# Ledger of designs, part 177: peptides against a protein of PDB entry 5VVV

Target 1, 276 residues: chain A of PDB entry 5VVV
Amino acid sequence: FLCGVVEGFYGRPWVMEQRKELFRRLQKWELNTYLYAPKDDYKHRMFWREMYSVEEAEQLMTLISAAREYEIEFIYAISPGLDITFSNPKEVSTLKRKLDQVSQFGCRSFALLFDDIDHNMCAADKEVFSSFAHAQVSITNEIYQYLGEPETFLFCPTEYCGTFCYPNVSQSPYLRTVGEKLLPGIEVLWTGPKVVSKEIPVESIEEVSKIIKRAPVIWDNIHANDYDQKRLFLGPYKGRSTELIPRLKGVLTNPNCEFEANYVAIHTLATWYKSN
Target 2, 276 residues: chain A of PDB entry 5VVV as posed
Amino acid sequence: FLCGVVEGFYGRPWVMEQRKELFRRLQKWELNTYLYAPKDDYKHRMFWREMYSVEEAEQLMTLISAAREYEIEFIYAISPGLDITFSNPKEVSTLKRKLDQVSQFGCRSFALLFDNIDHNMCAADKEVFSSFAHAQVSITNEIYQYLGEPETFLFCPTEYCGTFCYPNVSQSPYLRTVGEKLLPGIEVLWTGPKVVSKEIPVESIEEVSKIIKRAPVIWDNIHANDYDQKRLFLGPYKGRSTELIPRLKGVLTNPNCEFEANYVAIHTLATWYKSN

## One batch from the design tools (peptide; made by RFdiffusion4, then SolubleMPNN)

Design b2_p24_7_s3 (from b2_p24_7, 12 letters changed)
Fold by OpenDDE base, seed 2:
Structure b2_p24_7_s3 (fold): chain B 276 residues (1-276), chain A 24 residues (1-24)
Amino acid sequence: as target 1 above (276 residues)
Amino acid sequence: SDNDIAIEFLKKRLEEEKKELAKL
């Protein structure tokens, strides 16, 4: 069971000292996972093709080593979906080289994210792939196999919550293709009925699990504030029955941008997890 | 709702990112 934090918000990423302090807190609270997915890291999303510099490499190596010291699984995410051509072998090879570099930093767990992008393909991809889901699954399976089938590999769908499913969760052709064609060793991220879900009912997890043919990892935006940084979400982790735990592969909270605001959010997630 | 605000924020950010990429 993956339980911890995704740094998955828009805005200023956390500094290395904040991330190290996070790992110390996660270990103390018996949480086990950190997903590196900061939207405004240019080399994660907008300039995903660009290799890390020597200085950036040293920082990431130090960060990954710190995660290991605190027994936290460090998952490196990349979001190539803004401008990747899925059918172009050069794009696939560029993605492979980027993940090879991160593997050299000592990273062993990875994620491919297709959240917050247009639900379309370029002309070249339409000639090769039957749908956008087929294109995403093809590259994800290829990268997963290329990396030697890591123990932890995550996929974030473009339809990552009920609100984004067409026509709905149980009838989505996109999620059906993901469920049928994504290799079984790849985990699927899910945000619940909404982008910001006040509640995640057990029935809603049973519905999505059926179509994706696996238990999801929750990307939880309950404490996210990137959409309104005039507000802080200081309340407890709530609206999730502990009956969800045996029906999930994990829960990763995407919390407030302000690192100092997240004590209650993360501590109460840990209390929730240990109450099962 | 917070969900509606979040969706509008995501749409705005995606449009900003697309405009930045189009300048390259």
Scores: peptide ipSAE 0.730, ipTM 0.967, DockQ to the pose 0.831
Fold by OpenDDE base, seed 3:
Structure b2_p24_7_s3 (fold): chain B 276 residues (1-276), chain A 24 residues (1-24)
Amino acid sequence: as target 1 above (276 residues)
Amino acid sequence: SDNDIAIEFLKKRLEEEKKELAKL
């Protein structure tokens, strides 16, 4: 069971010292996972093709080593979906080289994210792939296999919540393709019925699990404030029954952008997790 | 709702990112 934090917000990323402090807190609270997915890291999303500099590499190596020291699984995410051509072998090779670099930093766990992108393909991809889901699954499976089938590999669908599913969760052709074609060792990220789910009913997890043919990892936006940084979400982790725990592969909270605001968010997630 | 605010934020952010990429 993956339980911890995703740094998945828009806005100023946490500094390395904040991330190290996070790992100390995660270990202390018996949480086990950190997903690196800061939307404003240009080499994560907008400039995903660009290799890390020597200085950036040293920082990431140090961060990954710190995660290991605190027994936190460091998952490196990349979000190529803004402008990748899925059918272009050069794009696939570029993605491979980027993940090879991160593998050399000592990273062993990875994520491919296709959240917050247009639901379309270019003309070249339409000639090769039957749908957007087929294109995403193809590259995800290829990368997963290329990396030697790492123990933890995550996929974030473009339809990552109930409200983004067309026509709905149980009938989504996109999620059906993901469920049928995504290799079984790849985990699927999900935010619940909504982008910001105040509640995640058990029935909603059973519904999505059926179509994706696996238990999801919750990317939980309950404490996310990037969409309204005039607000801080200081309340407890709530609206999730502990009956979800045996039905999930994990829960990663995407908390407030302000690192100092997240004590209650993360601590109460830990309490929730340990209550089962 | 917070969800509606989030969705509008995500749309705006995606539009901004697309404009930045189009300048490159």
Scores: peptide ipSAE 0.734, ipTM 0.964, DockQ to the pose 0.831
Fold by OpenDDE base, seed 5:
Order: sequence, then C-alpha cells, then structure tokens
Structure b2_p24_7_s3 (fold): chain B 276 residues (1-276), chain A 24 residues (1-24)
Amino acid sequence: as target 1 above (276 residues)
Amino acid sequence: SDNDIAIEFLKKRLEEEKKELAKL
C-alpha cells in the first residue's frame, strides 16, 4: 500500500530542504511514499525533453538519497502529454534518455502523467493509434518494459476522475482501453468522483476498479489549494471510509502549496491509514 | 464548488501553457 504525499500542484515547487523535512515527517508517521510531480518544474512538464543540468542532477541525487535514508519510496513523475508525438520514435527515445538520467540518480520508481492535457491526438498519431488511450498505453508499456519493469510504476490517465469520464466511469472507452491494454504491473492514479472530491464513496472505487481492472492509487486533492491560493485547507483528512484501504493500491495526498500548512493534512492521513 | 473552481483553474492553466509553447 502506497501512502504519503504527491507534490503535484501548480505554483512554486517546494525547496529541497522542505522535501527532506517531508521525508522525515513521513517516516515518523509511518508513511512510505513521495511522488515528485511539481507542475512548474519545466523539466517535468513543459520542457520534459530537456535533460537536467549538472547542478540539478546533484540536487536530485541528494534528494533521492535522502528519501532512501528515511525509507521513503521516491517516485519520479514526468508529464510529456502537452506536446509529445506518441508515434514518433525520436520522442520515445528522448523520453527514455530522460528517464535513464533519472535512473542514474538512483531513482527506481517512476510515473507517466497524462493529466491536464487536451483529449486529442495530432494528425501523425491518428494515423498510427486507434485512440488517445491506445497512444498513451503504448508509450507507457514501452517505457515500463524499457526500465526493466520497476516494482513501482504509475500512470495518470487524462480521465483521472469521474467528471472527466465520457460518457461516465463505467462506460468510458478511454478507461476501458487503459484497463485492457495497460500492463498489469502498472498502477493507475485516480482523484475520485471529482478533481477535488469531498467524499470518495466505496462504490465509486468499485466502479473504477472494474473498468481499469486493478485497484487505483488515489491522488487526493482534498487539501490542494493551487486553484485558489487565497485559501488554505487546514482541516483533517475526511470523507474517505477506512473500508477504502483494502480496495486501493494507495493514497497520495496533493496538499496545500504552502509546505508549512500541511501538518494536519498529512498527520490525519497517517492516522486514517493506521486505523484500519 | 471547490471542484468547479479547480476545473476552471486547470482550463486556464492549460491555455496559458499552450500559448507559451506556441511561441517556441
């Protein structure tokens, strides 16, 4: 069971010292996972093709080493979906080289994210792939196999919540393709019925699990505030029955952008996880 | 709702990113 934090918000990323402090807190609270997915890291999303500099490499190596010191699984995410051509072998090779670099930093767990992008393909990809889901699954499976089938590999679908599913969760051709064709060792991220789900009913997890043919990992936006930076979400982790725990592969909270605001959010997630 | 605000924020951000990429 993956339980911890995703740094998955828009806005100023946390500094390396905040991330190290996070790992210490995660260990202390018996949480085990950190997903690196800051939207405003240009080399994560907008300029995903760009290799890390020597200085950035040293920082990431130090961060990954710190995660290992605190027994926290460090998952490196990349979001190529803004402008990748899935059918272009050069794009696939560029993505491979980027993940090879991160592997050299000592990273062993990875994620491919296709959240917050247009639900369409370019003309070249339409000639090769039957659907957008087929294109995403193809590259994800290829990268997963290229990396030697890492123990932890995550996929974030473009339809990552109930409200983004067309026509709905149980009938989505996109999620059906993901469920049927994504390799079984790859985990699927999900935010619940909504982008910001106040409640995640057990029945909603059973519904999505059936179509994706696996238990999801919750990317939980209950404490996210990037969408309204004049607000802080300081309340407890709630609206999730502990009956979800045996039906999930994990829960990763995407909390407030302000690192200092997240004590209650993360601590109460840990209490929830240990209460089952 | 917070969900509606979030969706509008994500749409705005995506349009900003697309405009930035189109200048490259």
Scores: peptide ipSAE 0.741, ipTM 0.966, DockQ to the pose 0.837
Fold by OpenDDE base, seed 4:
Structure b2_p24_7_s3 (fold): chain B 276 residues (1-276), chain A 24 residues (1-24)
Amino acid sequence: as target 1 above (276 residues)
Amino acid sequence: SDNDIAIEFLKKRLEEEKKELAKL
């Protein structure tokens, strides 16, 4: 069971010292996972093709080493979906090379994120792939296999919540393709019925699990505040029955952008996790 | 709702990112 934090918000990324402090807190609270997915890391999303500089590499190596020191699984995410041509072998090779670099930093767990992108393909991809889901699954499977089938590999669908499913969760051709074609060792990220799910009913998890043919990892936006910088979400982790735990592969909270605001959010997630 | 605000934010951010990429 993956339980911890995704740094998955838009806005100023956490500094390395904050991330190290996070790992210390996660270990202390018996949480086990950090997903590196800061939307405003340009080399994560906007410029995903760009290799890390020597200085950035040193920072990431140090960060990954710190995660290991605190027994936190460091998952490196990349979000190529803004402008990747899935059918272009050079794009696939570029993605491989980027993940090879991160693997050299000592990273062993990875994620491909296709959240917050247009639900369409370019003309070249339409000639090769029957749907957007087929294109995403193809590259995800290829990368997963190329990396030697790492123990933890995550996929974030473009339809990552109930609200984004067309026509709905159980009938989504996109999620059906993901469920049928995504290799079984790849985990699927999900935010619940909504982008910001105040509640995640058990039935909603059963519904999505059926179509994706696996238990999801919750990317939990309950404490996310990137969408409203005038607000801080300081309340406890709530609206999730502990009955979800046996029905999930994990829960990663995407909390407030302000690192110091997240004590209650993360601590109460840990309490929730241990209550089962 | 917070969800509606979030969706609006995400749409806006995506349009900003697309405009930035189009300048390259």
Scores: peptide ipSAE 0.737, ipTM 0.965, DockQ to the pose 0.836

Design b2_p24_7_s4 (from b2_p24_7, 11 letters changed)
Fold by OpenDDE base, seed 2:
Structure b2_p24_7_s4 (fold): chain B 276 residues (1-276), chain A 24 residues (1-24)
Amino acid sequence: as target 1 above (276 residues)
Amino acid sequence: SDNEIAIEFLKKRLKEEKEELAKL
């Protein structure tokens, strides 16, 4: 069971010292996972093709080593979906080289994210793939196999919550293709009925699990505030029955941008997890 | 709702990212 934090918000990423302090807190609270997915890291999303510099490499190596010291699984995410051509072998090779570099930093767990992008393909990809889901699954399976089928590999769908499913969760052709064609060793991220889900009913997890043919990892935006930085979400982790735990592969909270605001959010997630 | 505000924020950010990429 993956339980911890995804740094998955828009805005200024956390500094290395904040991330190290996070790992110390996660260990103390018996949480086990950190997903590196800061939207405004240019080499994660907008300039995903760009290799890390020597200085950036040293920082990431130090960060990954710190996660290991605190027994936290460090998952490196990349979001190539803004401008990747899935059918272009040069794009696939560029993605492979980028993940090879991160693997050299000592990273062993990875994620491919297709959240917050247009639900379309370019003309070249339409000639090769039957749908956007087929294109995403193809590259995800290829990268997963290329990396030697790591123990933890995550996929974030473009339809990552009920609101984004067409026509709905149970009838989505996109999620059906993901469920049928994504290799079984790859985990699927899910946010619940909404982008910001006040509640995640058990029935809603049973519904999505059926179509994706596996238990999801929750990307939880309950404490996210990137969409309204005038507000801080200081309340407890709530609206999730503990009956969800045996029906999930994990929960990763995407909390407030302000690192110092997240004590209650993360501590109460840990209490929730340990109550099972 | 917070969900509606979040969706509008995501649409705005995606537009800004696409506009920045189009200038390269």
Scores: peptide ipSAE 0.731, ipTM 0.968, DockQ to the pose 0.833
Fold by OpenDDE base, seed 5:
Structure b2_p24_7_s4 (fold): chain B 276 residues (1-276), chain A 24 residues (1-24)
Amino acid sequence: as target 1 above (276 residues)
Amino acid sequence: SDNEIAIEFLKKRLKEEKEELAKL
C-alpha cells in the first residue's frame, strides 16, 4: 500500500530542504511514499525533453538519497503529454534518455502523467493509434518494459476523475482501453468522483476499479489550494471510509502549496491509514 | 463549488501553458 504525499500542485515547487523535512515527517508518521510531480518544474512538464544540468542532477541525487535514508519510496513523475508525438520514435527515445538520466540518480520508481491535457491527438498520431488512450498506453507500456518493469510504476490518465469521464466512469471508452491494454504491473492514479473530491464513496472506487481492472492509487486533492491561493485547507483528512484501504493500491495527498500548512493534512492521513 | 473553481483554474493554466509553448 502506497501512502504519503504527491508534490503535484501548480505554483512554486517546494525547495530541497522542505522535501527532506517532508521525508522525515513521513517516516515519523509511518508513511512510505513521495511522488515528485511539481507542475511548475519546467523539466517535468513544459520542457520534459530537456536533460537535467550537472547542478540539477546533484540536487536530485541528494534528494533521492535522502528519501532512501528515511525509507521513503521516491517516485519520479514526468508529464510529456502537452506536446509529445506518441508515434515518433525520436520522442520515445528522448523520453527513455530522460528516464535513464533519472535512473542514474538512483531512482527506481517512476510515473507517466497525462493529466491536464487536451484529448486531441496530432495528425501523425491519428494515423498510427485508434485513440488517445491507445497512444498513451503504447508509450507507457514501452517505457515500463524499457526500464526493466520497476516494482512501482504509475500512470495518470487524462480522465483521472469521475467528472472527466465521457460519458461516465463505467462507460468510458478511454478508461476501458486503459484497463484492457495497460500492463498489469502499472498502477493507475485517480482523484475520486471529482478533481477535488469532498467524499470518495466505496461504490465509486468499485466502479473505477472494474473498468481499469485494478485497484487505483488515490491522488487526493482534498487539501490542494493551488486553485485558490486565498484559502488554506487546514482541516483533517476526512470523507474517506477506512473501508477504502483494502480496495486501493494507495493514497497520496496533494496538499497546500504552503509547505508548513500541511501538518494536520499529512498527520491525519497517517492516522486514517493506521486505523484499519 | 471548490471542484468548479479547480476545473476553471486547470483550464486557465492549461491555456496559458499552451500559449507559452506556441511562442517557443
Scores: peptide ipSAE 0.038, ipTM 0.657, DockQ to the pose 0.837; fails the geometry check
Fold by OpenDDE base, seed 4:
Structure b2_p24_7_s4 (fold): chain B 276 residues (1-276), chain A 24 residues (1-24)
Amino acid sequence: as target 1 above (276 residues)
Amino acid sequence: SDNEIAIEFLKKRLKEEKEELAKL
């Protein structure tokens, strides 16, 4: 069970010292996972093709080493979906080289994120792939296999919540393709019925699990505040029955952008997790 | 709702990102 934090917000990324402090807190609270997915890391999303500089590499190596020290699984995410051509072997090779670099930093867990992108393909991809889901699954499977089938590999679908499913969760051709074609060792991220799910009913998890043919990892936006910089979400982790735990592969909270605001969010997630 | 605000925000950010990429 993956339980911890995803740094998955838009806005100023956490500094390395904050991330190290996070790992210390995660360990102390018996949480086990950090997903590196800061939207405003240009080399994560906007410029995903760009290799890390020597200085950035040193920072990431240090960060990954710190995660290991605190027994936190460091998952490196990349979000190529803004402008990747899935059918272009050069794009695939570029993605491979980027993940190879991160692998050299000592990272062993990875995620491919296709959240918050247009739900369409370019003309070249349409000639090769039957659907957007087929394109995403193809590259995800290829990368997963290329990396030697890491113990933890995550996929974030473009339809990552009930609201984004067309026509709905249970009938989504996109999610059906994901469920059928995504290799079984790859985990699927999900935010619940909504982008910001105040509640995640058990039935909603059963529904999505059926179509994706696996228990999801919750990317939990309950404490996310990137969408409203005037607000801080300081309340406890709530609206999730502990009965979800046996039905999930994990929960990663995407909390407030302000690192210091997240004590209650993360601590109460830990309490929730340990209550099962 | 927070969800609606979030969706609007995400749409805005995606638009901004696409516009930035188009300038390159």
Scores: peptide ipSAE 0.739, ipTM 0.966, DockQ to the pose 0.836
Fold by OpenDDE base, seed 3:
Structure b2_p24_7_s4 (fold): chain B 276 residues (1-276), chain A 24 residues (1-24)
Amino acid sequence: as target 1 above (276 residues)
Amino acid sequence: SDNEIAIEFLKKRLKEEKEELAKL
């Protein structure tokens, strides 16, 4: 069971010292996972093709080593979906080289994210792939296999919540393709019925699990505030029954952008996780 | 709702990102 934090917000990324402090807190609270997915890290999303500099590499190596020291699984995410051509072998090779570099930093767990992108393909991809889901699954499976089938590999669908499913969760052709074609060792990220789910009913998890043919990892936006930085979400982790735990592969909270605001969010997630 | 605000924010950010990429 993956339980911890995703740094998955828009806005100023946390500094390395904050991330190390996070790992200390996660260990203390018996949480086990950190997903690196800061949207405003240019080399994560907008400039995903660009290799890390020597200085950036040293920082990431140090961060990954710190995660290991605190027994936190460091998952490196990349979001190529803004402008990748899935059918272009050069794009696939570029993605492979980027993940090879991160593997050299000592990273062993990875994620491919296709959240918050247009639900379309370019003309070249339409000639090769039957749908957007087929294109995403193809590259995800190829990368997963290329990396030697790492123990933890995550996929974030473009339809990552009930609100984004067309026509709905159970009938989504996109999620059906993901469920049928995504290799079984790849985990699927999900935010619940909504982008910001006040509640995640058990029935909603059973519904999505059926179509994706696996238990999801919750990307939980309950404490996310990037969409309204005038607000801080200081309340407890709530609206999730502990009955979800045996029905999930994990829960990663995407909390407030302000690192200092997240004590209650993360601590109460830990309490929730330990209560089962 | 917070969900509606979030969706509008995400749409705005995606637009801004695409506009930035188109200038490169």
Scores: peptide ipSAE 0.740, ipTM 0.966, DockQ to the pose 0.832

Design b2_p24_8_s1 (from b2_p24_8, 10 letters changed)
Fold by OpenDDE base, seed 4:
Structure b2_p24_8_s1 (fold): chain B 276 residues (1-276), chain A 24 residues (1-24)
Amino acid sequence: as target 1 above (276 residues)
Amino acid sequence: WDELNEQAIKFEKERLEKELEKLK
């Protein structure tokens, strides 16, 4: 069970010292996972093709080493979906090289994220892939296999919540393709019925699990505030029955952008997790 | 919470548009 934090928000990413402090807290609270997915890390998303500089590499190596020190699984995410041409072998190769670099930093867990992107393929991709889901699954499977089928590999669908599913969760051709064609060793991220889900009913998890043919990892935006920087979510982790735990592969909270604001959010997630 | 969700969706959409414009 993956339980911890995803740094998945828009806005100023946490600094390395904050992330290290996070790892310390995660360990202390018996959480085990950190997903590196800061939207405004340009080399994570907007400029995903660009290799890390020497300085950036040193920082990431240090960060990954720190995660290891605290026995936190460091999952490196990349979000190539803004402008990747899935059918272009050079793009796939570029993605491979980028992940190779991160692997050299000591990272062993990875994620491909296709959240918050346009659902349309370019003309070249339309000639090769039957759907956007097919394109995403193809590259994801290829990368997963290329990396030697790491123990933890995550996929974030473009339809990552109930409201984004067309026509709905159970009948989504996109999610059906994901479920059928995504290799079984790849985990699927999900935010619940909504992007920001007040509640995540057990039934909703059963529904999505059926179509994706696996238990999802919750990317939980309950405490996310990137969409409204004037608001801080200081309340407890709530609206998730502990009955979800046996039905999930994990829960990663995407909390407030302000690192200092997340004590309650993360601590109460830990309490929730341990209460099962 | 419905309002929050709508704000989040709107924000993500606006951010995506902004990112795509920068990539042109």
Scores: peptide ipSAE 0.691, ipTM 0.958, DockQ to the pose 0.896
Fold by OpenDDE base, seed 5:
Structure b2_p24_8_s1 (fold): chain B 276 residues (1-276), chain A 24 residues (1-24)
Amino acid sequence: as target 1 above (276 residues)
Amino acid sequence: WDELNEQAIKFEKERLEKELEKLK
């Protein structure tokens, strides 16, 4: 069971010292996972093709080493979906080289994210793939296999919540393709019925699990505030029955942008996790 | 909470539009 934090918000990423402090807290609270997915890391998303500099490499190596020290699984995410051409082997090779670099930093867990992108394929990809889901699954499977089928590999679908599913969760052709074609060792991220889900009913998890043919990992935006930084979400982790735990592969909270505001959010997640 | 979700969706859409503009 993956339980911890995803740094998945828009805005200024946390600094390395904050991330190290996070690892210490996660260990103390018996949580086990950190997903590196800051939207405004340019080399994570907008400029995903660009290799890390020597200086950036040193920082990431240090960060990954720190995660290991605190027995936190460090998952490196990349979001190539803004402008990747899935059918172009050069693009696939570029993605492979980028992840090779991160592997050299000591990273062993990875994620491919296709959240918050245009739902339409380019003309070249339309000639090769039957759907956007087919394109995404193809590259994800290839990368997963190329990396030697790491123990933890995550996929974030473009339809990552109930309201984004067309026509709905149980009948989504996109999610059906993901469920059927995504290799079984790859985990699927999900935010619940909504992007920001007040509640995540057990029935809703059963529904999505059926179509994706696996238990999801919750990317939980309950405490996310990047969309309105005039608000701080300081309340406890709630609206998730502990009955979800045996039905999930994990829960990663995407909390407030302000690192200092997240004590209650993360601590109460830990309490929730240990209460089953 | 419905309002929060709508704000989040709107924000993500706006960010995507800005990102796509920069990539042109």
Scores: peptide ipSAE 0.687, ipTM 0.958, DockQ to the pose 0.925
Fold by OpenDDE base, seed 3:
Structure b2_p24_8_s1 (fold): chain B 276 residues (1-276), chain A 24 residues (1-24)
Amino acid sequence: as target 1 above (276 residues)
Amino acid sequence: WDELNEQAIKFEKERLEKELEKLK
């Protein structure tokens, strides 16, 4: 069971010292996972093709080593979906080389994220793939296999919540394709019925689990504030029954952008997890 | 919370538009 934090917000990423402090807190609270997915890291998303510099590499290596020191699984995410051509072997090779570099930093867990992107494929991809889901699954499976089928590999669908599913969760052709064709060892991220879900009912998890043919990992935006930084979400982790725990592969909270504001959010997630 | 969700969706769309403009 993956339980911890995803740094998945828009805005200024946390500094390395904050991330190290996070790892210490996660360990203390008996949480086990950190997903690196800061949307404003240019080499994570907008310029995903660009290799890390020597200085950036040193920072990431240090960060990954720190995670290991605190027994936190460091998952490196990349979001190539803004402008990748799925059918172009050069693009696939570029993605492989980027992840090879991160592997050299000591990273062993990875994620491919296709959240917050345009659903339209380019003309070249339309000639090769039957749908956007087929294109995403194809590259995800290929990368997963290329990396030697790491123990933890995550996929974030473009339809990552109930509201984004067309026509709905149970009838989504996109999610059906994901469920049928995504390799079983790859985990699927999900934010619940909504992007920001007040509640995540057990029935909603059963519904999505059926179509994706696996228990999801919750990317939980309950404490996310990147969409309105005038607000701070200081309340407890709530609206999730502990009955969800046996029905999930994990829960990763995407909390407030302000690192200092997240004590209650993360601590109460830990309490929730341990209360099962 | 429905309002929060709508704000989040709107924000994500606006950010996506800005990102796509920068990539062109």
Scores: peptide ipSAE 0.682, ipTM 0.957, DockQ to the pose 0.875
Fold by OpenDDE base, seed 1:
Structure b2_p24_8_s1 (fold): chain B 276 residues (1-276), chain A 24 residues (1-24)
Amino acid sequence: as target 1 above (276 residues)
Amino acid sequence: WDELNEQAIKFEKERLEKELEKLK
C-alpha cells in the first residue's frame, strides 16, 4: 500500500531542503511514499525532453539518496503529454533517455502522467493509433518494459476522475482501453468522483476498479490549493472511509503549495491509514 | 465543494492554454 505525498501542484515547487524535511516527517509518521510531479518544474512537463544539468543531477541524486535514508519510496514522474508525438520513434527514444538519466541517479520507481492535456491527437498519431488511450497505453507499456518492469510504475489517465469520463466512468471507451491494454503491473492514479473530491464513496472506487481492472492509487486533492492560493486547507483528512484501504493500491495526498501549512493534512492522513 | 471543484477545473484549463501558447 503506497501512502504519502505527491508534489503535484502548479506554482513554486518545494525546495530540496523542504523535500528532505518531508521525508523525515513521512518516516516519523510511518508513511512510505513521495511522488515527484511538480507541474512548474520545466523538465518534468513543459520541457520534458531536456536532460538535467550537472547541477540539477547532483541535487536529484542527493534527494533520492535522502529518500532512501528515510525509507521513503521516491517515484519520479514525467508529463510528456503537452506536445509528444506518440507515433514518432525519436520521441519515444528521447523519453527513454530522460528516464535512463533519472535511473542513473538511483531512482527505481517511475510515473507517466497524462493529466491536464488536450484530448486531441495530432494528425500523425491519428494515422497510427485507434484512439488517444491506445497511444498513451502503447508508450506507457513500452517504457515500463524498457525500464525492466520496475516494482512501482504509475500511470495517470487524462480521464483521472469521474467528471472527466465520457460518457461516464463505467462506459468510458478511454478507461476501457486503459483497463484492457495497460500492462497489469502498472498502477493507475485516480482523484475520485471529481478533481477535488469532498468525498470518495466506496461504490465509486468499485466502479472505476471494474473498468480499469485493478485497484487505483488515489491522487487526493482534498488539501490542494494551487487553484486558489487565497485559501489554505488546514482541516483533517476526511470524507474517505477506512473501508477504502483494502480496495486501493494507495493514497498520495497533493497538499497545499505552502509547505509549512501541511502538518495537519499529512498527519491526519497517517492516522487514517493506521486506523485500518 | 462543488464551487471548489469548478474553480480547480477552470484553473487547470487556463494553465493548459498558457502552456500551449508558450510552446508555439
Scores: peptide ipSAE 0.691, ipTM 0.959, DockQ to the pose 0.878

